# Ledger of designs, part 265: peptides against a protein of PDB entry 7RZF

Target 1, 358 residues: chain A of PDB entry 7RZF
Amino acid sequence: PFQEEHLKQLYKIVPIKDIRNLYVTFPIPDLQKYYKSNPGHYLGHLIGHEGPGSLLSELKSKGWVNTLVGGQKEGARGFMFFIINVDLTEEGLLHVEDIILHMFQYIQKLRAEGPQEWVFQECKDLNAVAFRFKDKERPRGYTSKIAGILHYYPLEEVLTAEYLLEEFRPDLIEMVLDKLRPENVRVAIVSKSFEGKTDRTEEWYGTQYKQEAIPDEVIKKWQNADLNGKFKLPTKNEFIPTNFEILPLEKEATPYPALIKDTAMSKLWFKQDDKFFLPKACLNFEFFSPFAYVDPLHCNMAYLYLELLKDSLNEYAYAAELAGLSYDLQNTIYGMYLSVKGYNDKQPILLKKIIEKM
Target 2, 358 residues: chain A of PDB entry 7RZF as posed
Amino acid sequence: PFQEEHLKQLYKIVPIKDIRNLYVTFPIPDLQKYYKSNPGHYLGHLIGHEGPGSLLSELKSKGWVNTLVGGQKEGARGFMFFIINVDLTEEGLLHVEDIILHMFQYIQKLRAEGPQEWVFQELKDLNAVAFRFKDKERPRGYTSKIAGILHYYPLEEVLTAEYLLEEFRPDLIEMVLDKLRPENVRVAIVSKSFEGKTDRTEEWYGTQYKQEAIPDEVIKKWQNADLNGKFKLPTKNEFIPTNFEILPLEKEATPYPALIKDTAMSKLWFKQDDKFFLPKANLNFEFFSPFAYVDPLHSNMAYLYLELLKDSLNEYAYAAELAGLSYDLQNTIYGMYLSVKGYNDKQPILLKKIIEKM

## One batch from the design tools (peptide; made by RFdiffusion4, then SolubleMPNN)

Design b2_p25_2_s4 (from b2_p25_2, 15 letters changed)
Fold by OpenDDE base, seed 1:
Structure b2_p25_2_s4 (fold): chain B 358 residues (1-358), chain A 25 residues (1-25)
Amino acid sequence: as target 1 above (358 residues)
Amino acid sequence: MEEFIREVLEESEKTSKLSKASIYK
């Protein structure tokens, strides 16, 4: 069992690499038997969300955090950890207490809203898509993985257990949320700025660190985390594919792209997939402008335009990526390149969002 | 304690290489 003596502790760790990281962990019960509901995945999905009103969105808006990862991790026998791990900026390193306050404010928002069945359904659908269209793993690695998880899952479920959600369990979500409290926190900060300020050395790697108790005043500040009006649940992910129909290969299908439209303003090439037979497409657009590279000023303006366009699309980028869609925007010597890739079903929605911002 | 320090470093190095948020699976 995780000993109470390790709770409310702060670790300052000196890395070998120039990294700045905040690692926040909570001991939670062993949730393995609840794999059909996976309450830790539900919470990781929300806490790790990048959309508007997310924890990461607020922390990025302050310039404190670059990336955030949330979710459950295996512990010792009979318990797990819930982890929130963030990449810190130089400024974020100075605001660790306030970053953790925002974590608890977001967790408090999740308590106030309660478990959402629609969020569970999105997680279920995303995981079902990921399972159905999973890439082939190396046989040796896959067999070793399956052999390991046979200890946890019935033989008939061993292939699906890590992916297929079956049961919405709001009670288990609330139970895990009840463990995400300041009284159960363990904090580690990783930074070279702690060099020469440590009092302990780890025996195996010689890692220098300092352990400190988190002051009771700081714990109380986090315990009194109010509802921050900036935090909101994500909106429904409009990019989740629902149609996986694969169209039959046309009899006249060419091994190379065929020109299917030729006009004064546009050329269109099409190639049907003859190899993979996936409900995926790649849409590639090259936009030509005689002004894009006329001079350095026009080149810089075209660059700035694309950076602003990318920034304006950032609200959709994460939701699209979760749904297995991606886009790319690049400057070319002739103008602009746009690529939209992934499941074909919702590509028109993403493409429309891009065009509406152009 | 030492295992925790190692875990923190290993996960911190992974997170610093991630361009996007991920969920622990």
Scores: peptide ipSAE 0.297, ipTM 0.808, DockQ to the pose 0.579
Fold by OpenDDE base, seed 2:
Structure b2_p25_2_s4 (fold): chain B 358 residues (1-358), chain A 25 residues (1-25)
Amino acid sequence: as target 1 above (358 residues)
Amino acid sequence: MEEFIREVLEESEKTSKLSKASIYK
């Protein structure tokens, strides 16, 4: 079992590479037996979310964090860790206590809202999509992986257990969430700024570090984390595909894009997929404006317009990506280019959102 | 303790290379 002596500890670690990282860990029970509900994945999905009202969105808005990873990790026998790992900015390194406060405020928000079945359903659907359309792994690597997981799962479930969620268990979500408390925290900060400020050396790699107890007053601040009104649960992901039907190849299908619409204002080329047979599409739009590059002023205006458009679409970017959709927006010498790629089912929704922001 | 230091460094290096958030599986 993880010993209480390791709780409420702060580690300052000197890296070889120029990295700044905050690694926040909580000991949790072994969740392996709960793979059908995977409460750690549910919490990782929410804590690691990038959308509006997310932990990362708020920490980015303050300029403290670049990236965030959340979720469960294997530990020793009989326990796991829940981890919140963030890439720190230079400014974020000065605000570690406040970053962790925001983590506990978000966790408190999750407690206040309680487990959401719709969020579980989204996780289930996303994992089902990932399972269905997973790339072919290299046989040797795959066999070794399967051999490893056969110790944890029934043979009949071993291929699906990592992907398929079956049971909504709010009790288990709450149980894990109850372990995400300041009294159970272990913190590591990685920065070159700790060079010459350490008192210990790790035996294997010679990594210099310092271990300190987190002051009780800091623990109390985190324990008293209020609900921050900036934190919200994500909205439902409208981009998750549900229809995977592949249309039959048309008899007149051309090996190259065919012009299917020609008007004074628009041309449309279409090519049906004759090779991959996936429920995916690529939409490419070129917008022409005689004003885009007429002079430096218009060029700069077109650039600024696109940057503002991209910024306004950032709220959808993460949700689209989770759902296997992507978009790209670029300035061209003639105007603007838009690309939408991924599962075809929800592409019209993403395209509509883009057009509504244009 | 030493294993934890190593783990932190390894995971920190992975996170520093990410352009987007990920979830631990």
Scores: peptide ipSAE 0.392, ipTM 0.870, DockQ to the pose 0.540
Fold by OpenDDE base, seed 4:
Structure b2_p25_2_s4 (fold): chain B 358 residues (1-358), chain A 25 residues (1-25)
Amino acid sequence: as target 1 above (358 residues)
Amino acid sequence: MEEFIREVLEESEKTSKLSKASIYK
């Protein structure tokens, strides 16, 4: 059992590699029996969200965090951990207490909003897509994985249990949120800056570390985390595919792109997929401007334009990526290149969003 | 306790290589 003596502890760990990390953990009940609702995945999705009003967005805006991972992890027998793991900047290493305060402010926002069935439905749909279109695993690795998970799932569900959500359980979401409290926290900070400031050595790898109690004043500061008005739930992900129809291969399908439109303003090349048979497309646009590379000023203006465009599209980038869509924008010597890749169903929506920002 | 230190290091090394958010499963 996770002992109370391990709560409210701070570990300062010296890494071998030059990494800066904040590892925040909460002991939670064993949720394995609730795999059909997976409340830890729901919370991990929201806490790990990268969109506007997310925890990561705010921490990035302050220059404290590069990346954030949230979710449940297996513990010892009879309990799990909920983890919030962040890659720290050099500045973020100085603001660990404030980073954790923001974590608790976001968690408080989740409590205030309550469980959202639409968020669960998005998680369900995303997981169903991931399951349906998962790559073929290596047979040996797959067999070993399946043998391992047979201990946790019924045989009939073992292939699907990790992916398919079936039950919205707001009660379980609230139960897990109730465990994400300052009184239940264990914190680790990983940084080379702790070298020569440690008093313990881990026996297996010789890792140097220091363990300290988190001051009661700091715990109280986190317990009094208010609602930060910068934190918002994500908007609905409009990019989640729902149509997976694969059109039949045309009788006249060519092994190379065919010119299907030729006008003074545009040429369009098309190639049907004859190999993968996935509900995916790759849209590539090359824009030609005689002004893009006329002089250094125009080059710099074209560069700045694309950087501003990319920044303006950042609000959609994460949602599109979660939905299996990606875009790329590049300067070329002749103008601009745009690519949109992934599931074809919602590509027109993403393309429209890009064009509306142009 | 030592297992936790190892876990933190392993997960921190993974996170440092991530370009994108992942959810722990």
Scores: peptide ipSAE 0.397, ipTM 0.871, DockQ to the pose 0.516
Fold by OpenDDE base, seed 5:
Structure b2_p25_2_s4 (fold): chain B 358 residues (1-358), chain A 25 residues (1-25)
Amino acid sequence: as target 1 above (358 residues)
Amino acid sequence: MEEFIREVLEESEKTSKLSKASIYK
């Protein structure tokens, strides 16, 4: 059982692999009965967001963190954990206290803004899309999963309970946010740099670790986390599909891509989907430039251009991915390749954003 | 305590392989 004696503790853990990780956890009440509102998912969506003004965006700008994951996890009987897990840079390993301060500043921003119904609605819509267009699972695995979750959900809701949000509960969001406090924190740092600096060994795997109390001065520093003006709530996700209409198969549908446009500057091939019948498309663009591979200088300039273009598109990449859209940009010996994939409804919006940055 | 150390390692190994953010389910 989780006990109060485990709060405000720091664990320094030696990994087998060369990884640097910060694992921040908070004990929270069991939220299973609140699956229709899923306040932990709401908070995980915001804390784990990668867009401008997000926690990850700021920590990346400092050079301290590569990736961030946030959300609820099942605990022992009668409680859960809320977790913020980050991949640390070498520099980030030196700034763990400041990284956690930024976590509490972001949490304080969420408290100051309060629960947002529009964010809940986006989570609801995203989960509804994921449910509607989920891949076919293997029957045996699916049946076993459903049998397991029958302990948590009514029979009538067992198929939908993990996906379909029904109720906006700002009170439950605030209740979980009230548990995300420095006095309730447990911290683990994973790094090979702790080798030879540990005093304990875990019995099952022989993992070396050290446990120490977090100093009260550090806890107070985190408790006094101010509103960092760099943190902002995400903007509305413009890439969430709303139209799922599937056009009927054309009578002249070809089994292979057909040339439907041939001009001096462009050729267009099209193939209608005859197999999956999903509201998805794959747009592939090959750009030809006589300058792309003329000499090493032009080749390097084309490479740098594409890296800068990718960097300039990072603001949209995460929102597009959440909405089931992806893009890829590659240099070719002939020029450039662009691919846009996913739900067809908002692909024109993403494509326009890409072209506006080119 | 030992279960927590194991959990941290397992989740840290997953996170190190992530190219993009995910939400814990």
Scores: peptide ipSAE 0.302, ipTM 0.814, DockQ to the pose 0.581

Design b2_p25_3_s1 (from b2_p25_3, 12 letters changed)
Fold by OpenDDE base, seed 5:
Structure b2_p25_3_s1 (fold): chain B 358 residues (1-358), chain A 25 residues (1-25)
Amino acid sequence: as target 1 above (358 residues)
Amino acid sequence: YFGPKTEEAKELLSNEDFVLRILLQ
């Protein structure tokens, strides 16, 4: 267990690659026994969320962070870490204290809102989908993984334990959230800017680093993190599939797309899946405009339109991705291409959102 | 970990091992 001397530490690390990363880590109890409730997954889902009002959304709006990953990681025997890891911009490297302040503001928001059963249910449903439609892993890797997992889970649960959430435990969520405090923080900043400013070398890889105590003033600033009104819990994910019915093959199913609609303004081709038998669909739309590529001005306008459309859809992108939906928008010489892919159940909802923004 | 399986996210995760060794000391 980390003693007080191991807490409130800052590590400045020199990478081999030209990367800028911030790791904000918290020692937490071993949560392995709580796999059925997985409070670390709940918190990771919220802290790592990318939707409007998320931590990442705000940090991106500041120009400080490109990517954020949050979650639980195994440590040594008897403890774990909760880690918030971000990819820093050059500007973000100058604002690490403020970035961490925003992290604690978001954590404070989670405390103020308390554990949400609906969020747990979404995590449960997402994991159930992921489990049910998990891609076939390589047998050797899978067997080795399962053999390792057998140490942690009953034999009857070993295949499902990593995915299936069964118990909403708000007490455990609060317990983990109580460990996510400035007094329990270990920070690492990874940047080449620390080259020549280090005094220690890691034994295994020869990584150069400097360790410093975080000033008490900085810790106090983080402890006094107020509620930031920009932070909000995510809205319910409307894209999570609930219907996984696979329709029987039509008797007249062709191996190629059949023209099922032909009008002056539209043609529609359809092909039923005769191979994979998944509750997934791929919708492809090609929009034709005689003006799309008529001159450089129209071409640039079409490009700008599509970029604005993509930007306007960004609020749905993460929720759709989590739910196993994706969309793609591209300019073509004839106009625009739209693709919607993934689980078929909620594709109409995503398609409607796209059309409403067009 | 939660986050998109972007190449950036993969890279971020790949860099964890050496950082975690320092943080786990």
Scores: peptide ipSAE 0.163, ipTM 0.801, DockQ to the pose 0.627
Fold by OpenDDE base, seed 1:
Structure b2_p25_3_s1 (fold): chain B 358 residues (1-358), chain A 25 residues (1-25)
Amino acid sequence: as target 1 above (358 residues)
Amino acid sequence: YFGPKTEEAKELLSNEDFVLRILLQ
């Protein structure tokens, strides 16, 4: 376990690659025995969320962060880490203290709202989907992984233990949240801007770094993180599939798309899956407009329209992606192309959202 | 870790190993 002398530390690290990263880490108890509730996954889901009112949404709006990842990582025996890591912009590198303040404001919001059973249920459902449709891993990697997890899980649960949530444990969520405090923080900033400003070398890789104590004034600033009204819990993910029924292959199923509708205004081709037998579909739409490419002005207007449409749909992008749905919008010489892909069950919901924004 | 496994997120995670060695000391 980290002693008090190891907490409230800042590491300035020189990377080999031209990267700018921030790692905010918290020592936490070993949560392995609580795998059925997985409180670290619950918190990682919320802290790493990308929807409206998320931590990342606010940090992106300021131009400070490109990407954010949150979650637990295994440590040495008897403890783990909770880590929030972000890709920093050049501007974000100048605002690390404020970025971390926003992290603590979001964590404070999670404390104020308390554990939500519906969020746990979404995590459970998402994990069940991920498990059910997990791609077959390479045998060596899979066997080594199974061998590793056999040390922690009963044999009957070893295949499912990483994915199946069974128990909502608000007490454990609160326990982990209580460890996500400024007094328990270890911060690393990774940037080439620290080149020539380091005084230590890591033994194994020769990584140059500087270690500094975080000033007490900065710790106090983070401890006094207020509720920022911009932070909100995510809305329910309406795109999570619940029906995984695979329709039987039709007797007249063709190896190629068949024209099933032909009208003056629309043609529709259909091909049933005869290879993968997954509860997935690909919906592809080509929209034709005689005005889309008639002149440079119309072409630019069509481009601008599509960019605005994409921007207006960004609120759904993350929730759709989590649920195994994706969409693509492209300009074509004839108009526009729309693709909706993934689990078929909730594709109509996503398609409706797209059409409503058009 | 939670979030879309974008190529950017994979890259962020790939860079984690050397940083974590320092942070885990």
Scores: peptide ipSAE 0.149, ipTM 0.755, DockQ to the pose 0.606; fails the geometry check
Fold by OpenDDE base, seed 2:
Structure b2_p25_3_s1 (fold): chain B 358 residues (1-358), chain A 25 residues (1-25)
Amino acid sequence: as target 1 above (358 residues)
Amino acid sequence: YFGPKTEEAKELLSNEDFVLRILLQ
């Protein structure tokens, strides 16, 4: 439906709320029939990634973007959109062209690396976890959702189709990547800074906007996006749980934590879950140092140490979160507190990474 | 959509509907 005349457009939109958003959109074919491979999900996972070498990491480092979302959305009949949506800083609003250049550099990196089966497998595994532990939706919402999904999926697959990836289709990933080009772009910038600078009004909500053609020079700049050496594919997510075994409750399980280790250097308390029966654990560590709070200098050093430690762990934060793991680090008057929470299977890996950075 | 499950990401998604109406014209 979008002809060439509808492409390479910039929309400046005045919001009601005080928001600054950039929408970089690409018309793509209807991918609904490819739900088993879901190439848009694969690309959304990579483009929306927050780890080192990600698009967001670079845009954050420049102070231009706070958050980023990537993925496919339904359009009109017979097409979808791929959308990269970012929350802009005040500075980022001034650098929209450069932000979009970085988006195309990242997309170019994805083309250069080609489709990765291991990334697909991670998406599959993450979706399997999400499916297995999805909360029971409220019956009314669930019924309405199912009714909508029945238009797109076989009845037998309706419950799983949103989550289960089955087929790695590199050809479809490449096909979608080929649509993510500057010549196909539709850009919207949402900011109150456009107030009084608009010439059109949207019919339904009265939203004020201006439509402009993106200059050919800008399109060419984006078309000539080189490989930026800062962009890298994510590393494998080591935190994705694969074992969901629930250990049987011990016969002598106490309703309170039991002291299972008592030494001069350490005490260990353990409480088995007797309520939730989930493959989850909570590890809490308190480290004691006589130096942590002895004077203001030591307090400041302990604080600085923890901030540096937190910063050094940021590379794992997103991968851990995706895998349903979290950690917390706090200064105490006695030293330091560490908490690791989530699925138990890969907690030792995360804990090891934390300890290696300490 | 892929991205942070942050409140900020939810807000971005909530704001999408009015923008998409303009982009679909």
Scores: peptide ipSAE 0.181, ipTM 0.809, DockQ to the pose 0.606
Fold by OpenDDE base, seed 4:
Structure b2_p25_3_s1 (fold): chain B 358 residues (1-358), chain A 25 residues (1-25)
Amino acid sequence: as target 1 above (358 residues)
Amino acid sequence: YFGPKTEEAKELLSNEDFVLRILLQ
């Protein structure tokens, strides 16, 4: 158990690799008994969200952070950590205090909005999808993993406990949020820029580091984190699949794409999946325009159009990815290529969104 | 952990072990 003297600490760590990372960590109670509710997963989903109004979106907009991961991690016996981990840019390394301020502003937004049952339901649905389509792990690794988790879960639930959300517990979400405070923070900054500026060596790996107390003025700055109007809860993810029906293989199914529509304006090829039998589809569209490559001006206009289209679709990219959908847009010599891949159920919704932005 | 299953996120997670050992002291 961390005593007060172990809190509000900053660790400056020298990596072996050329990396720049920030770890903002909070000791939290052992949540293992609450695996059916998994409040840390709920918070990790929101804090780690990449959509509009997310923490990452703001930090990216400032050029300070490339990636962000949030969630609970096992600690020593009787406690866990909640960790917000970011990949820092060179500029972000100079703005660590402000990055952490934004983290606390986002956490304050989560407190103000309170626990949302619809967000829990999305997490539940996403986990159910992930479980249902979990790739078979390598047998040796799988066995070792199961042996490790048997200490934490009933034998009957070991296979599902990591994925099954059953109980919405707003009280537990609020309890964890109450631990995500500046007075409870342990910060690690990982950068080669600390080389020659350290005074300690870690015993196991020989990692060089310096430990410092975070100044009280900085803690107070974070404690006074206001509601930043740029932070918003995500919108509902409309791309989460709910129908996983696999249609029977057609009797006349060919091993190659069959031409099923031939018109003056369009040709359509179809091939049913005869190998994987997954509720997934791959939609590929090639658009032909005689003007796309007629001259350098039109070529550049077509390129610019596609870049603007991609930018306009960025609001859906993360939600689609979470739901197991992807899209790709490319310029071709003849026009444009669009691909939509993943679970077939909500592909029409994503395709409609793409078309509406075109 | 929740976040992008990007290769970058995996790398970020792979570097955690030495940092966590320091943070657990």
Scores: peptide ipSAE 0.160, ipTM 0.770, DockQ to the pose 0.615

